# Peptides against a protein of PDB entry 5CWW, part 52

Target 1, 194 residues: chain A of PDB entry 5CWW
Amino acid sequence: VPKLQGPFDFDLNPEDEQDDEVELKDIYVIGEKPRVADLMRGEEEELEMMKEDQHNGLSLNIICLLSTSGQVKICLDIDGVEAQWLPPRSKNKRLFAPPPEPPSLLTFQTFDTLKPAEVTPDGWPMFSEDATSPYSFYVTHPAGITYISLTPWVFRLESELQSDSEAGTEFRIDLLAKGQGSERDRIFTQTRTQ

## One batch from the design tools (peptide; made by RFdiffusion4, then SolubleMPNN)

Design b2_p15_3_s4 (from b2_p15_3, 6 letters changed)
Fold by OpenDDE base, seed 3:
Structure b2_p15_3_s4 (fold): chain B 194 residues (1-194), chain A 15 residues (1-15)
Amino acid sequence: as target 1 above (194 residues)
Amino acid sequence: SKRDAVLEALKEALK
């Protein structure tokens, strides 16, 4: 039986503590890709698949949150959520390991997909996948459709995670965190018939 | 680990 995990603690930056309760409407999860080091220890077939995928995905889970106002939060699972199963009912009182600390999500980026004038009380923004890229997706709202791509920073972050060199890591990570990392393009806008 | 150092740097940079 799977163990129920959660709630997730969001390490909201203290500046975000003043943000009014953002009502979440949808969640989009991008699963982690295997780490190269883990594949090197695995079956040869997995190694061949990863060599062909020049675009090794991020070795972290990404959780995207969408509010009713069209705000997107890109969060990283830096602790790694492991699937937990209830211990088998075997008679031996296995000491209940203390419940693992709830996984913490790190907010990487927050941005809006709607203008204030486009936000409606009955608006229902939703995520949808891009079949051409695992790190790209759409936010659909009655007012329009926004394309989002995480590829610019995902590649750079994974490169740092896989690098054997510590030289300049802090500097490069600082630049990555302060940058407008995700691509965001409004691809469709609903024309209000006057 | 190197990985942990990168993740810690990322946490600090986003604070």
Scores: peptide ipSAE 0.607, ipTM 0.955, DockQ to the pose 0.716
Fold by OpenDDE base, seed 4:
Structure b2_p15_3_s4 (fold): chain B 194 residues (1-194), chain A 15 residues (1-15)
Amino acid sequence: as target 1 above (194 residues)
Amino acid sequence: SKRDAVLEALKEALK
């Protein structure tokens, strides 16, 4: 029987710890794609075809969090939500393995979709999917709509995760982490009736 | 694993 996983611990950057009072309004999850290496354990021939499809996505779950203020946090499930199965009813009092540490979410990026003047007490920002890309989505608020795309970094990160070369990985990952990361574009702004 | 090394590098880069 599959075990319900959660809650997730959020490893928020220290800067984000000050936002302890961020009220979350919505969550958007992008499920992991199968790891190419895991797919290839049996079929070397399909490996070459899948390598050509550079679009295999990220082998990590992505969890996007949206606050009442329109703040978006892009989090990575780096521990992998491995399907925890209820331990088989094996009678042997084997030492309860300490409950696996709750999966930690790594905050990859935090950004705002609203200007301070657009934030309202009754604001209800929401995620919506982009039918054209699994790694793109929208944040909808009465003040406007923001398009977000994770594509600028997702495939690069996956490339590193799948790479057989350790050379330069730390440097490339550092650049990836310090980069602007996700694309963010306001595609609609509600005209304030003056 | 190489994967673990990448993930650790990512953690460090985001600290």
Scores: peptide ipSAE 0.616, ipTM 0.956, DockQ to the pose 0.738; fails the geometry check
Fold by OpenDDE base, seed 5:
Structure b2_p15_3_s4 (fold): chain B 194 residues (1-194), chain A 15 residues (1-15)
Amino acid sequence: as target 1 above (194 residues)
Amino acid sequence: SKRDAVLEALKEALK
């Protein structure tokens, strides 16, 4: 029987800890693409089809969080979600190994999709997928629709994760983390009929 | 692993 996993602990930056209780309204998950090394056990034909998809995929789960105020947090599952099964009811009181520490999510980027004047107490922003790209999505709010794309950094991060060279990795990762390069574009704004 | 080193570097860079 599969074990229910969660809740996830968020490793929020200390600056975010000072921000009052951000009320979350929606969650959007982008599943990881399989690593090439893990596919070597599969049939060669499946490997070729997956290689084309892997060139544009990330071998980490991405968790996007959306607040009532339209704030988006992009989080990475760096520990990996391992499938946990309920221990078989074996009669032997085996010492319950302490439950593994819950996987922590790393906050990669935080940004707003609404202007302060667009935030309403009863606002209900929601995620929706982009059918054309697994790493792009929309945030829909009564005030407007915002397009988000993670493509500017996802490929670069995957390249580092698959690299056999440690040379320059620290520098490139530092640039990637500080650049916060997600694309954000307001594609629709609701005209307030005054 | 090299992968673990990248993830640790990322964690440190995002502090």
Scores: peptide ipSAE 0.614, ipTM 0.956, DockQ to the pose 0.745
Fold by OpenDDE base, seed 2:
Structure b2_p15_3_s4 (fold): chain B 194 residues (1-194), chain A 15 residues (1-15)
Amino acid sequence: as target 1 above (194 residues)
Amino acid sequence: SKRDAVLEALKEALK
């Protein structure tokens, strides 16, 4: 029987804890791509060619959270949610291993898709996929549609995760974290017909 | 692992 995974703990910055209980309305998950190194364990020679096709997606799950106010949180599953199976009901009272620590989601970026004046109590923002890119999506709200792309940082992060060089990693990761380079573009705005 | 080091660096950078 598959083990139910969750709840996820959000490593929210303590500064974000003071912000109003963000009522989540939608979740969009971008599944991890297989790690190139894990795929290539058998063919050393093709490892160099696949380094060029680093257009492979991130080897981490991305969880996007959408609030009623149109706030988007981009979270990374850094612990990796592995499928866990319930141990077979064997008669031996095996000491219940302490419940695995719930997977922690790391908030990478938070941004708004709505202006304060566009936020309505009955507003229902929703995610929708971009069929052309696994790392792009839309937030649809009655006030408008926002295009979001994670491509500006996803490939750089994956490059660090796959890099054999430890030199400068901390610096580059710090730049990635501070840059928060998700693309956000309002592609449609609903004109309130008075 | 190097991967773990990157992830730890990322955690620290986002704190």
Scores: peptide ipSAE 0.604, ipTM 0.954, DockQ to the pose 0.733

Design b2_p15_4_s1 (from b2_p15_4, 4 letters changed)
Fold by OpenDDE base, seed 2:
Order: sequence, then C-alpha cells, then structure tokens
Structure b2_p15_4_s1 (fold): chain B 194 residues (1-194), chain A 15 residues (1-15)
Amino acid sequence: as target 1 above (194 residues)
Amino acid sequence: SKREKVLNALKKALE
C-alpha cells in the first residue's frame, strides 16, 4: 500500500514566519523530469545530444502556493518525494521507526500577483496551466490574470544539478537564488466599472 | 554527491 506523503513542512525564513497566517487558496505542482544521468546509464553518445535539448525539465518537483491575497510562493522539493511503501506487516518487529521527517519545501521565490487594492475578501485566485510550457502558468483572479514563467532559472538550476564541474557552483547558485528570475506579466486587468 | 552539494548550496543561499 502506498504511504501517504505529507504534510510538507515549509522552511520559511523567520521573516516569513510572521506571515505564516497566509491562507493558501491553491497549489500548482510541476513534477520533476527524469534525471538525464539516470536515463543515460547505458548510452554515452546520446548523453551529449540530450544535453543540447535545452528543454530538459528540472529534476526537482516544484510546488507553487497561492494565497488568498494573490501571493505566490515557488517552492522546491529538495529532499525528493520518493514513493514510500508501507513496511510489510512482519509480525514481530514493531520497530517504530520514527515517522520519516516530512519533506521540507525550500521557498525559492515569493511575489505578489495582485496589488493591495485588488485584494478582496471574496477573491479566489487560482492557478491554471500553460499548455505550451510545463514551467509556465497563470494566476487568475477577478481583478486580472498574471502570466508566470519559471524558465529563466529552471534551466540554469538544472544545468548546475547535472554539471560535473564543481568549480564556481556556489557562486552561480548564490546568483541564481538572489536573482529572483521568474518572469511575471499581468496580461489582463479587469477595469472595475465604477 | 555533486547534486547534494548543489542542493545544499541552494538551501544555504536561500536561508
């Protein structure tokens, strides 16, 4: 029987802990793509060609969280949610293995899709997919629609994860983390006819 | 692993 995974603990920065009262309204999950190295264990020559396909997805799950206020948190599943099976009912060993620590989500980026004046008590922001890209999506709200793309940093992060070179990794990762590289574009704004 | 190093660096950079 598959083990239910979750709840996820959010490693929110202490400054964000004060905002822990963020009421979540929606969740959008971008599933991990298979690791190129795991796929290519047998064919060395195709490894080089697949590296050229710039569109290899991130080998990490991305969890996007949307609050009632239109705040988006982009989180990474660093620990990797591996399929866990319930231990076989072997009779005797009640080894109460401590429940595995819930996977921690790392908050990569936080941003707002709504202006404060657009936030309403009855607002219901929702995620919707972009059929053209697995790493792009929309946030829809009665006040407007925001396009979001993670592509600017996803590729770079995956490149680091797949790179054999350790030289400069810490520096590049630091730049990536600080760059807040997600694209965000308000594509529609509902004019409240006063 | 290198992957683990990258992930640890990322975690550290976002902390």
Scores: peptide ipSAE 0.619, ipTM 0.956, DockQ to the pose 0.772
Fold by OpenDDE base, seed 4:
Structure b2_p15_4_s1 (fold): chain B 194 residues (1-194), chain A 15 residues (1-15)
Amino acid sequence: as target 1 above (194 residues)
Amino acid sequence: SKREKVLNALKKALE
């Protein structure tokens, strides 16, 4: 019997604990797509089609956090929401499985969508989806709208996750992590009525 | 697994 999992305690990395002062206003979750390798173990023929579909999404959940100040954190669920099955009713040993460790979120990138002068105490930034891409979204605030796209790195990361080659992986991952590859474009700015 | 290695590398790169 599948165990209903949740609510997920998002353990933000301790480095993110310094952001305990960051009041979160919104969360945007991009669910993982099935891992191609896991799907392919059963169906050899679909291997070719799925390799061509560079549009295979990330096999990790992405959790985007938005603060009142317009700060966005892009987090990865690296532990994966593994479907926890209820232990088989085997009689004897109440092996209290240790409570599943809350999924640790890995902060991939942090950036601001607002200028300091645009931050207001009553600010209410919100996420909204982009209908054209599951890995793109908007941050809407009274001061303006920011387009965000994760596409520059998501597919590269997935490629590494699916790659059979370990050669150069660490280097490519290092570049990916340091590159701050998310696109961020202010598409609208509210004109301050002087 | 290879996946775990990638994830560990990613974690390390972001630390």
Scores: peptide ipSAE 0.620, ipTM 0.956, DockQ to the pose 0.695; fails the geometry check
Fold by OpenDDE base, seed 5:
Formats: sequence, structure tokens, C-alpha cells
Structure b2_p15_4_s1 (fold): chain B 194 residues (1-194), chain A 15 residues (1-15)
Amino acid sequence: as target 1 above (194 residues)
Amino acid sequence: SKREKVLNALKKALE
């Protein structure tokens, strides 16, 4: 029997501590691509096809959160969510294994998709996928539509995760984390007919 | 592992 997982703990930046009151409206998940080391157990032909695909993905799950105000948080699943099963009803040894610590999500980036004047109490922003890219998506709201792309940083992060070189890693990761590199573009704005 | 070092560096950079 599958075990129910959650809730997730969020590692929010200290500046976001005031965001405990942010009402979430939608969640968008981008699944991880398999790691090269995990592919080595497969058939050689699948390995060649997946090597090309590995250059096109991140070996971490990405979880995007959307608030009522149109704020987007991009989170990374660092610990990895593993499938958990209920232990078989073996009679005797309740090995009290300490409950595994819940997986922590790391907040990578936070940004707004709406202007303050566009935020309404009854606003319902939603995510929608981009059929042309797994790392791009839209935020739709009655006030407008915003295109978002994670491609500017996703491939650089994966390159560091797969690199055998330790030289300069901390510096490059620091630049990546501080760069706030997601693309954001308002593609449609609803004109209020006064 | 190298992967763990990268993830720890990322966590530290975002704190």
C-alpha cells in the first residue's frame, strides 16, 4: 500500500518569512530527468537517446507555487521524494524507525506576475504548460498572461550537478543563486474598458 | 558526493 507523503517543509529565504500569510492558489511541478548514473543500468540504445535528453533537463524536481496576488515561488526538491510504501503487516517487530524527516523544498526564486493595481481579492491566477518546452509555462489571470522560462539557469545548474570538477563550483553556484535568472514576459494585458 | 556538495553550496547561497 502506498504511503501518503507530505506536508513539505519550505526553506524560505529570510526575506520571505513575512510570506507565511501568502495564500497559495496553484502548484506546477516539473519532473526531474533521470541522472546519467541511473541510466547506465539500461540498454545501450536507450542510453544514447537519453544522453541527448539529459542535456535538456534538470535531475531535480521543480515545484512552482502561485499565490492569490500573482506571486510565483520557484522551489527545488533537493532531498528527492522517494516512493514510500507501508511496511508489510509483519506481526512482531514494530521497528520504531524514526519517521523519515519530511523532504525540504528550497526556494530558488520569488517574483510577481501582477502589478499592485491588478491584484484583486477574488483574483484566481493559474499555471498552464507550454507545449513547446518542459521548462517554460504561463501564469494566467483576468488582468493578463505572463510567460515564464526557467531555461536561463536550469542547464547551468545541471551542468554543475553532473560535473566532476570541484574547481570554482562554489563561485558559480553563488552567481547562479543570486542571478534571479528566470525569464518573465507579459504577453497579454486585458484593457479595462472604463 | 559531488552532487551533495553542489546542493549544499546552493542551499548556503540561498540562505
Scores: peptide ipSAE 0.618, ipTM 0.956, DockQ to the pose 0.765
Fold by OpenDDE base, seed 1:
Structure b2_p15_4_s1 (fold): chain B 194 residues (1-194), chain A 15 residues (1-15)
Amino acid sequence: as target 1 above (194 residues)
Amino acid sequence: SKREKVLNALKKALE
């Protein structure tokens, strides 16, 4: 039987802990890609080496949260949400290991897709997938459509996760974390007909 | 693991 996972805890920066209950309207999940090192353990060694040019995605789940105000929060599942199955009811009283702590989500980036004047009480921003990239998506709102791409930092982060070199990692990660690396482009704006 | 070190560094950088 699949184990129900959640709720998820959010590790929010203290500065983002503004008491204003951000009303979430939508969630967009980008599933993790297998780690190259894990793929190399299987017989498919030869087939995946030929896919060298396919930028292997991030070996972490990404959870995007969208508020009523059009705020996007990009979160990383650093603990790894693995499919957990309830242990088979084996007759032996195996001491139930304490339930694993709920996975914590790390907030990587927060940004707005709407201007303050575009925010409406009845607004309903929604995520939409980009068929061309798993790490790109759209935020659709009556005021406009915003294209978002995580590709500028996702592959760099994965490179650090897979690198054997520890030299300069902390510096590069610091730059990556402090950088606003996600691409954001308003591709459509609804003109208010006066 | 190196992975764990990277993730810890990332967490610290975002704190």
Scores: peptide ipSAE 0.618, ipTM 0.956, DockQ to the pose 0.745

Design b2_p15_4_s2 (from b2_p15_4 with H2K E4D E5K)
Fold by OpenDDE base, seed 2:
Structure b2_p15_4_s2 (fold): chain B 194 residues (1-194), chain A 15 residues (1-15)
Amino acid sequence: as target 1 above (194 residues)
Amino acid sequence: SKRDKVLEALKKALA
């Protein structure tokens, strides 16, 4: 029997904890791409040619959270939610195994898709996919539509995750994290016809 | 693993 995974804990920065309980309305998940190194177990020689194909995606799940206010949180599943199976009902229930720590989502970036004046109590923002890119999507709200792309940082992060070089990793990751380079573009704004 | 180091660095950078 598959084990139910969750709840997820959010490693929210303490500064974000003071912000109003973000009422989540929608979730958009970008599934991880398989790690090239895991696929190439056995063919050492082709590893160099597949480095070019490594740009196909991130080997981490991305969880995008959307609030009623149009706030988007881009979270990374850094612990890797692996499919866990319930142990068979064998008699020796290890009585005191500490509950597995819930998987933690790391908030990579938070941004708004709506202006404060566009936020309405009855507003219902929703995610929708971009059929042309797995790392791009839309936030649709009655006030407008926002295009979002994670491509500016996803490939760089994956490059670090797959790199054999440890030199400068901390520095590059720090720059990547601080850059928060998701693309955001309002492609449509609803004109309030008075 | 190197992967783990990257992830730890990322956690640290976003904390």
Scores: peptide ipSAE 0.614, ipTM 0.956, DockQ to the pose 0.733
Fold by OpenDDE base, seed 1:
Formats: sequence, C-alpha cells, structure tokens
Structure b2_p15_4_s2 (fold): chain B 194 residues (1-194), chain A 15 residues (1-15)
Amino acid sequence: as target 1 above (194 residues)
Amino acid sequence: SKRDKVLEALKKALA
C-alpha cells in the first residue's frame, strides 16, 4: 500500500519568513525525471547515447505553490520524495527505523503574477498545465493569465547535477540561484469594463 | 556524491 507522505517542510529564505501567512490556493507538481546515472546501472556502453537524452528534464521534483495574492513559489524537493510503501507486516520486529525526516522543500524562486491592484479577497488563482512543455504552466486569475516557464534554469541545474566536474560548480550554482531565471509573461489581461 | 555537493551549494546560495 502506498504511504501518504507529508506534510512537507518548507525551507524558506529568511526574507520570506517575514511574509505574512500566505494562504495557498493551489499546488502544481512537476515530477522528477529519472537520473541518467541511476538508469545506466549496468550498461556502460549506452552512456554516450543517453547523454543527448539527458536534457529531458530535472531529476528533482518541482512543487509550485500559488497563493491567494497570486504569488508563486517554486520549490525543489531536494531530499527526493520516493514512493514509500508500508512495510510488509513481517512478524520480525524490524528495528523501527526512525521515521524518515519529513522531506524538506527548498524555495528556489518567489514571484508575483498579479499587480497589487489586481489582488482581491475573492480572487481564485489557479494553475494549469502547458501541454507543449512539462516545465511550463499558466496561472489563471480573473484579472489575467500569466505564462510561466522554468526552462531557462531547469536544464542548467540538471546539467550541474549530472556534471562530472566540480570545478566552478559552486559559482555556477550561485549564479543560477540568484538569477531567478523563470520566464514570466502576462498573456492576457482582463479589461475592467467600467 | 557530486549531486549532494551541488544540492548543498544550492542550499547555501539560496540561504
């Protein structure tokens, strides 16, 4: 039987800790792609062909959180939420492994999709998928629709995760983290009919 | 692992 996992702890930046209790309205999850290294356990020769396919996604789950105010938080599951199965009722007192530490989510980026004047108490922003890209999605609100793409940084992060070289990694990761590279485009704005 | 180092670097960069 699959074990229900959660709640998740959020590792928020100290600057984000000061943000008022943000009421979440929606969650959008982008599942991880298998790590190439894990897939290649046993087949040394096919490593070269799969390097081209390595650009198919991030080997981390991405959890996007959407608040009532239209704030989006992009979180990374660094610990990797693996599907946990309830231990089989085996009779042997297996030493209860300490309950696994709850998975922590790392906040990668936070941004707003609404202008302050567009935020309403009755507003209900929601996520919707982009059928053309697993790393792109929309935030729909009565005030407008915002297109979001994670592609500018996702593949770079994956490249670092799969890199054989440690040289310059810290620097590149620092640039990646500070760059806040998600694409955000308002594709529709509702005209307030007076 | 290299992966772990990248993840730790990421945590530090975002902290």
Scores: peptide ipSAE 0.612, ipTM 0.955, DockQ to the pose 0.760; fails the geometry check
Fold by OpenDDE base, seed 5:
Structure b2_p15_4_s2 (fold): chain B 194 residues (1-194), chain A 15 residues (1-15)
Amino acid sequence: as target 1 above (194 residues)
Amino acid sequence: SKRDKVLEALKKALA
């Protein structure tokens, strides 16, 4: 029986503890693509189809969080969701195995989709998928619609995760992390009829 | 693993 994984404890960085007041309204999950090494046990034909898909995906889950103010937080599941199976009812279960530590999410990027003047107390922003890309999505709010794309950094991160070379990895990862390269474009703005 | 090193570098860069 698959164990229901969750709730995810977001280790929100303690410096963001001041943002304890950020009310989350929606969550958007982009599932990981399987790693090539893990697929080597499958039939060769499935491997070829999955190789094409793997060149276009990240071998980490991405968790996007959306606040009432239109703030988006992009998080990475770096520990990997290990499929926790309910331990078999073996008689000698040591009762006190500490629950496995909840997977820690790493915050990759935080940005706003609304201007301060567009934030309303009753505002309810929501995520919606882009049917053309698994790494692009929309944030819809009464004030407008914002297009988001993770493609500028996702493929570079996957390249580092799959690389056998350690040379320059720290430098390239530092540039990737500091670049905060998600694309953001307001595609629609609601005209307030004054 | 190499993967672990990449993830540790990422954690360090985002701290």
Scores: peptide ipSAE 0.613, ipTM 0.955, DockQ to the pose 0.704
Fold by OpenDDE base, seed 4:
Structure b2_p15_4_s2 (fold): chain B 194 residues (1-194), chain A 15 residues (1-15)
Amino acid sequence: as target 1 above (194 residues)
Amino acid sequence: SKRDKVLEALKKALA
């Protein structure tokens, strides 16, 4: 019987833990999409058709963190949610497998959505979804609204995760990680009444 | 797995 999992304790990388000063205000989670390879286990012909649909999403959970200052961290759950099964009723006191280490989040990208002058003590930035894309969302704040899209890298990363070729993977991943990453666009700015 | 290699490469690239 599958064990109900959750809530997930996400351990941020130790480097992110050192940002002791970042108060989180909101979290936005983009759930993993089924891996094409896992879906295609036994149906090779449909694999070719689904590979053409580059839009299958990422086979990793994405956790977006939003601070009081409007800082966004895009994190990846690289350990994946391993399905925990209820221990088989077998009486053998097998050593309680140490509780699975909480999934470590890998910070993919960090960026600000607010200018320093826009940050207010009572500011309450929030995530909101984009109904048109599961990998796009907004950060709303009284000072303005910022559109964010993960599409520039998500599908490329998934392509690497699904690729049968190891050739050049490290190079492509390095470019992906060091690139501009997510799209960020301020779509609205509140006019300060001078 | 290939997946693991990609993830390791990603960790290295973001380190």
Scores: peptide ipSAE 0.616, ipTM 0.956, DockQ to the pose 0.667; fails the geometry check

Design b2_p15_4_s4 (from b2_p15_4, 4 letters changed)
Fold by OpenDDE base, seed 5:
Structure b2_p15_4_s4 (fold): chain B 194 residues (1-194), chain A 15 residues (1-15)
Amino acid sequence: as target 1 above (194 residues)
Amino acid sequence: SKRDKVLEALKKALE
């Protein structure tokens, strides 16, 4: 029997501690691409096709959170969510394994998709996928539609995760984290007919 | 692992 997982702990930046009151409306998940090391157990032909695909993905799950105000948080699953199963009803030794610590999500970036004047109490922003890219998506709201792309930083992060070199890693990761590199573009704005 | 070091560096950079 599968074990129910969650809730997730969010490692929010200290500046976001005031965001404990942010009401979430939607979640968008981008699944991880398999790691090269995990593919080495497959047939050689599948390995070549997946090597091309691995250059196009992140070996971490990405979880995007959307608030009522149109705020987007991009989170990374650093610990990895593993499938957990209920232990078989073996009679005797309830080995009280300490409950595994819940997986922590790391907040990578936070940004707004709505202007303050566009935020309404009854607004329902929603995520929608981009059929042309797994790392791009839209935020739709009655006030407008915003295109978002994670491609500017996803490939650089994956390159560091797969790198055998430790030289300069801390510096490059620091630049990546501080760069706030997601693309954001308002593609449609609803004109209020006064 | 090297991967773990990258992830720890990322966590530290975002704190």
Scores: peptide ipSAE 0.615, ipTM 0.955, DockQ to the pose 0.764
Fold by OpenDDE base, seed 4:
Structure b2_p15_4_s4 (fold): chain B 194 residues (1-194), chain A 15 residues (1-15)
Amino acid sequence: as target 1 above (194 residues)
Amino acid sequence: SKRDKVLEALKKALE
């Protein structure tokens, strides 16, 4: 019997705990796509089609956090929401499986969508989806709208996750992590009525 | 797994 998992306690990394002062306003989750390798173990024929579909999404959940100040954190669920099955009713040993460790979120990138002068105490930034891409979204605030795309790095990360070659992985991952590869474009700014 | 190594590398790169 599948165990209902949740609510997920997002353990933000301790470095993110210093942001205890960051009031979260919204959360945007991009669910993981099935791992190609896991799908391929069953169906040899779909191997060719899935290799061509560079559009295979990330096999990790992405959790985007938005603060009242318009700060966005892009987090990765690296532990994966493994479907916890209820232990088989085998009688004897209440092996209290240790409570599943709350999924640790890895902060991939943090950036602001608002200028300091645009931040208001009553600000209500919100996420909204982009219908054209599962890895793109908007942050809407009264001061403006910011387009965000994770596309520049998501597919590269997935490629590494699916790669059979370990050669150069650490280097490529380091570049990916340091590159701050998310696109961020202010597409609308509210004109301050002077 | 190879996947685990990638994730470990990613964690290290972001630390």
Scores: peptide ipSAE 0.616, ipTM 0.956, DockQ to the pose 0.694
Fold by OpenDDE base, seed 3:
Structure b2_p15_4_s4 (fold): chain B 194 residues (1-194), chain A 15 residues (1-15)
Amino acid sequence: as target 1 above (194 residues)
Amino acid sequence: SKRDKVLEALKKALE
């Protein structure tokens, strides 16, 4: 039986604490790709397939949060959420290991998909997947549809995570973090028939 | 690890 994990602690910057309690309506999770080191422990045939895939994903889980107002928060699971299973009822009273510390999510980026005038109490936004890319998705609201892509920064971040060189890493990561790297495109807007 | 250093740098940059 899987162990229920949570609550998750959000390491929200103090500046984000000034934002009123954002009511969340939807969650979209992009699962991590296996790390190269984990792939190397597999069979050689899996290694060759995975070498091509090594450049095709992030070795961190991404958690996207969507508010009632259409605000999207992109979070990274830095600690890695390990699947925890209830210990089998084996007779030996294994001392309950202290519950692992709740995973901390790092907020990478926050942005709006709706204009203030488009926010309605009766209309809530929802996530939907993009079948063509694991790192792209849509936010659908009665007022419109927004395409979002994480690809501009995901592959660069993974490159840093897999790099053997420490030279310039801090600088490149700083640029990555300060850049509003996610692509956002309003692909449809509902015209109010006046 | 190298990975940990990258993650620490990322955390610091987003703080």
Scores: peptide ipSAE 0.616, ipTM 0.956, DockQ to the pose 0.754
Fold by OpenDDE base, seed 1:
Structure b2_p15_4_s4 (fold): chain B 194 residues (1-194), chain A 15 residues (1-15)
Amino acid sequence: as target 1 above (194 residues)
Amino acid sequence: SKRDKVLEALKKALE
């Protein structure tokens, strides 16, 4: 039987802990890609790796949260949400290991897709997938459509996760975390008909 | 693991 996972804890920066209960309207999950090292174990995986152009995605789940105000929060599942199965009712009193702590989500980036004047009480921003890239998506709101791409940082982060060299990792990770990572482009704006 | 070190560094950088 599949184990229900959650709730997830969010590691929010103290500055983002503004007491305002951010009302979430939508969630978009980008599933992790297998690690290259794990792929080398199977013959079929060697064939998939040899497909040159498939940029190996991030070996972490990405959870995008969308608020009523059009705020997007990009979170990383650093603990790894693995499919957990309830232990088979084996007769032997195996000491129930304490339930694993709920996975914590690390907030990587927060940004707005709407201008303050575009936020409406009845607004309902929604995520939509991009069929061309698993790491790109759209935020659709009555005021407009915003294209978002995580590609500028996702592959760099994965490179660090897979690198054998520890030299300069902390510096590069610091730059990655503090840099403007995600691409954001307003592709459509609804003109208010006066 | 090296992976864990990267993740810890990332966590610290975002704190």
Scores: peptide ipSAE 0.616, ipTM 0.956, DockQ to the pose 0.747; fails the geometry check

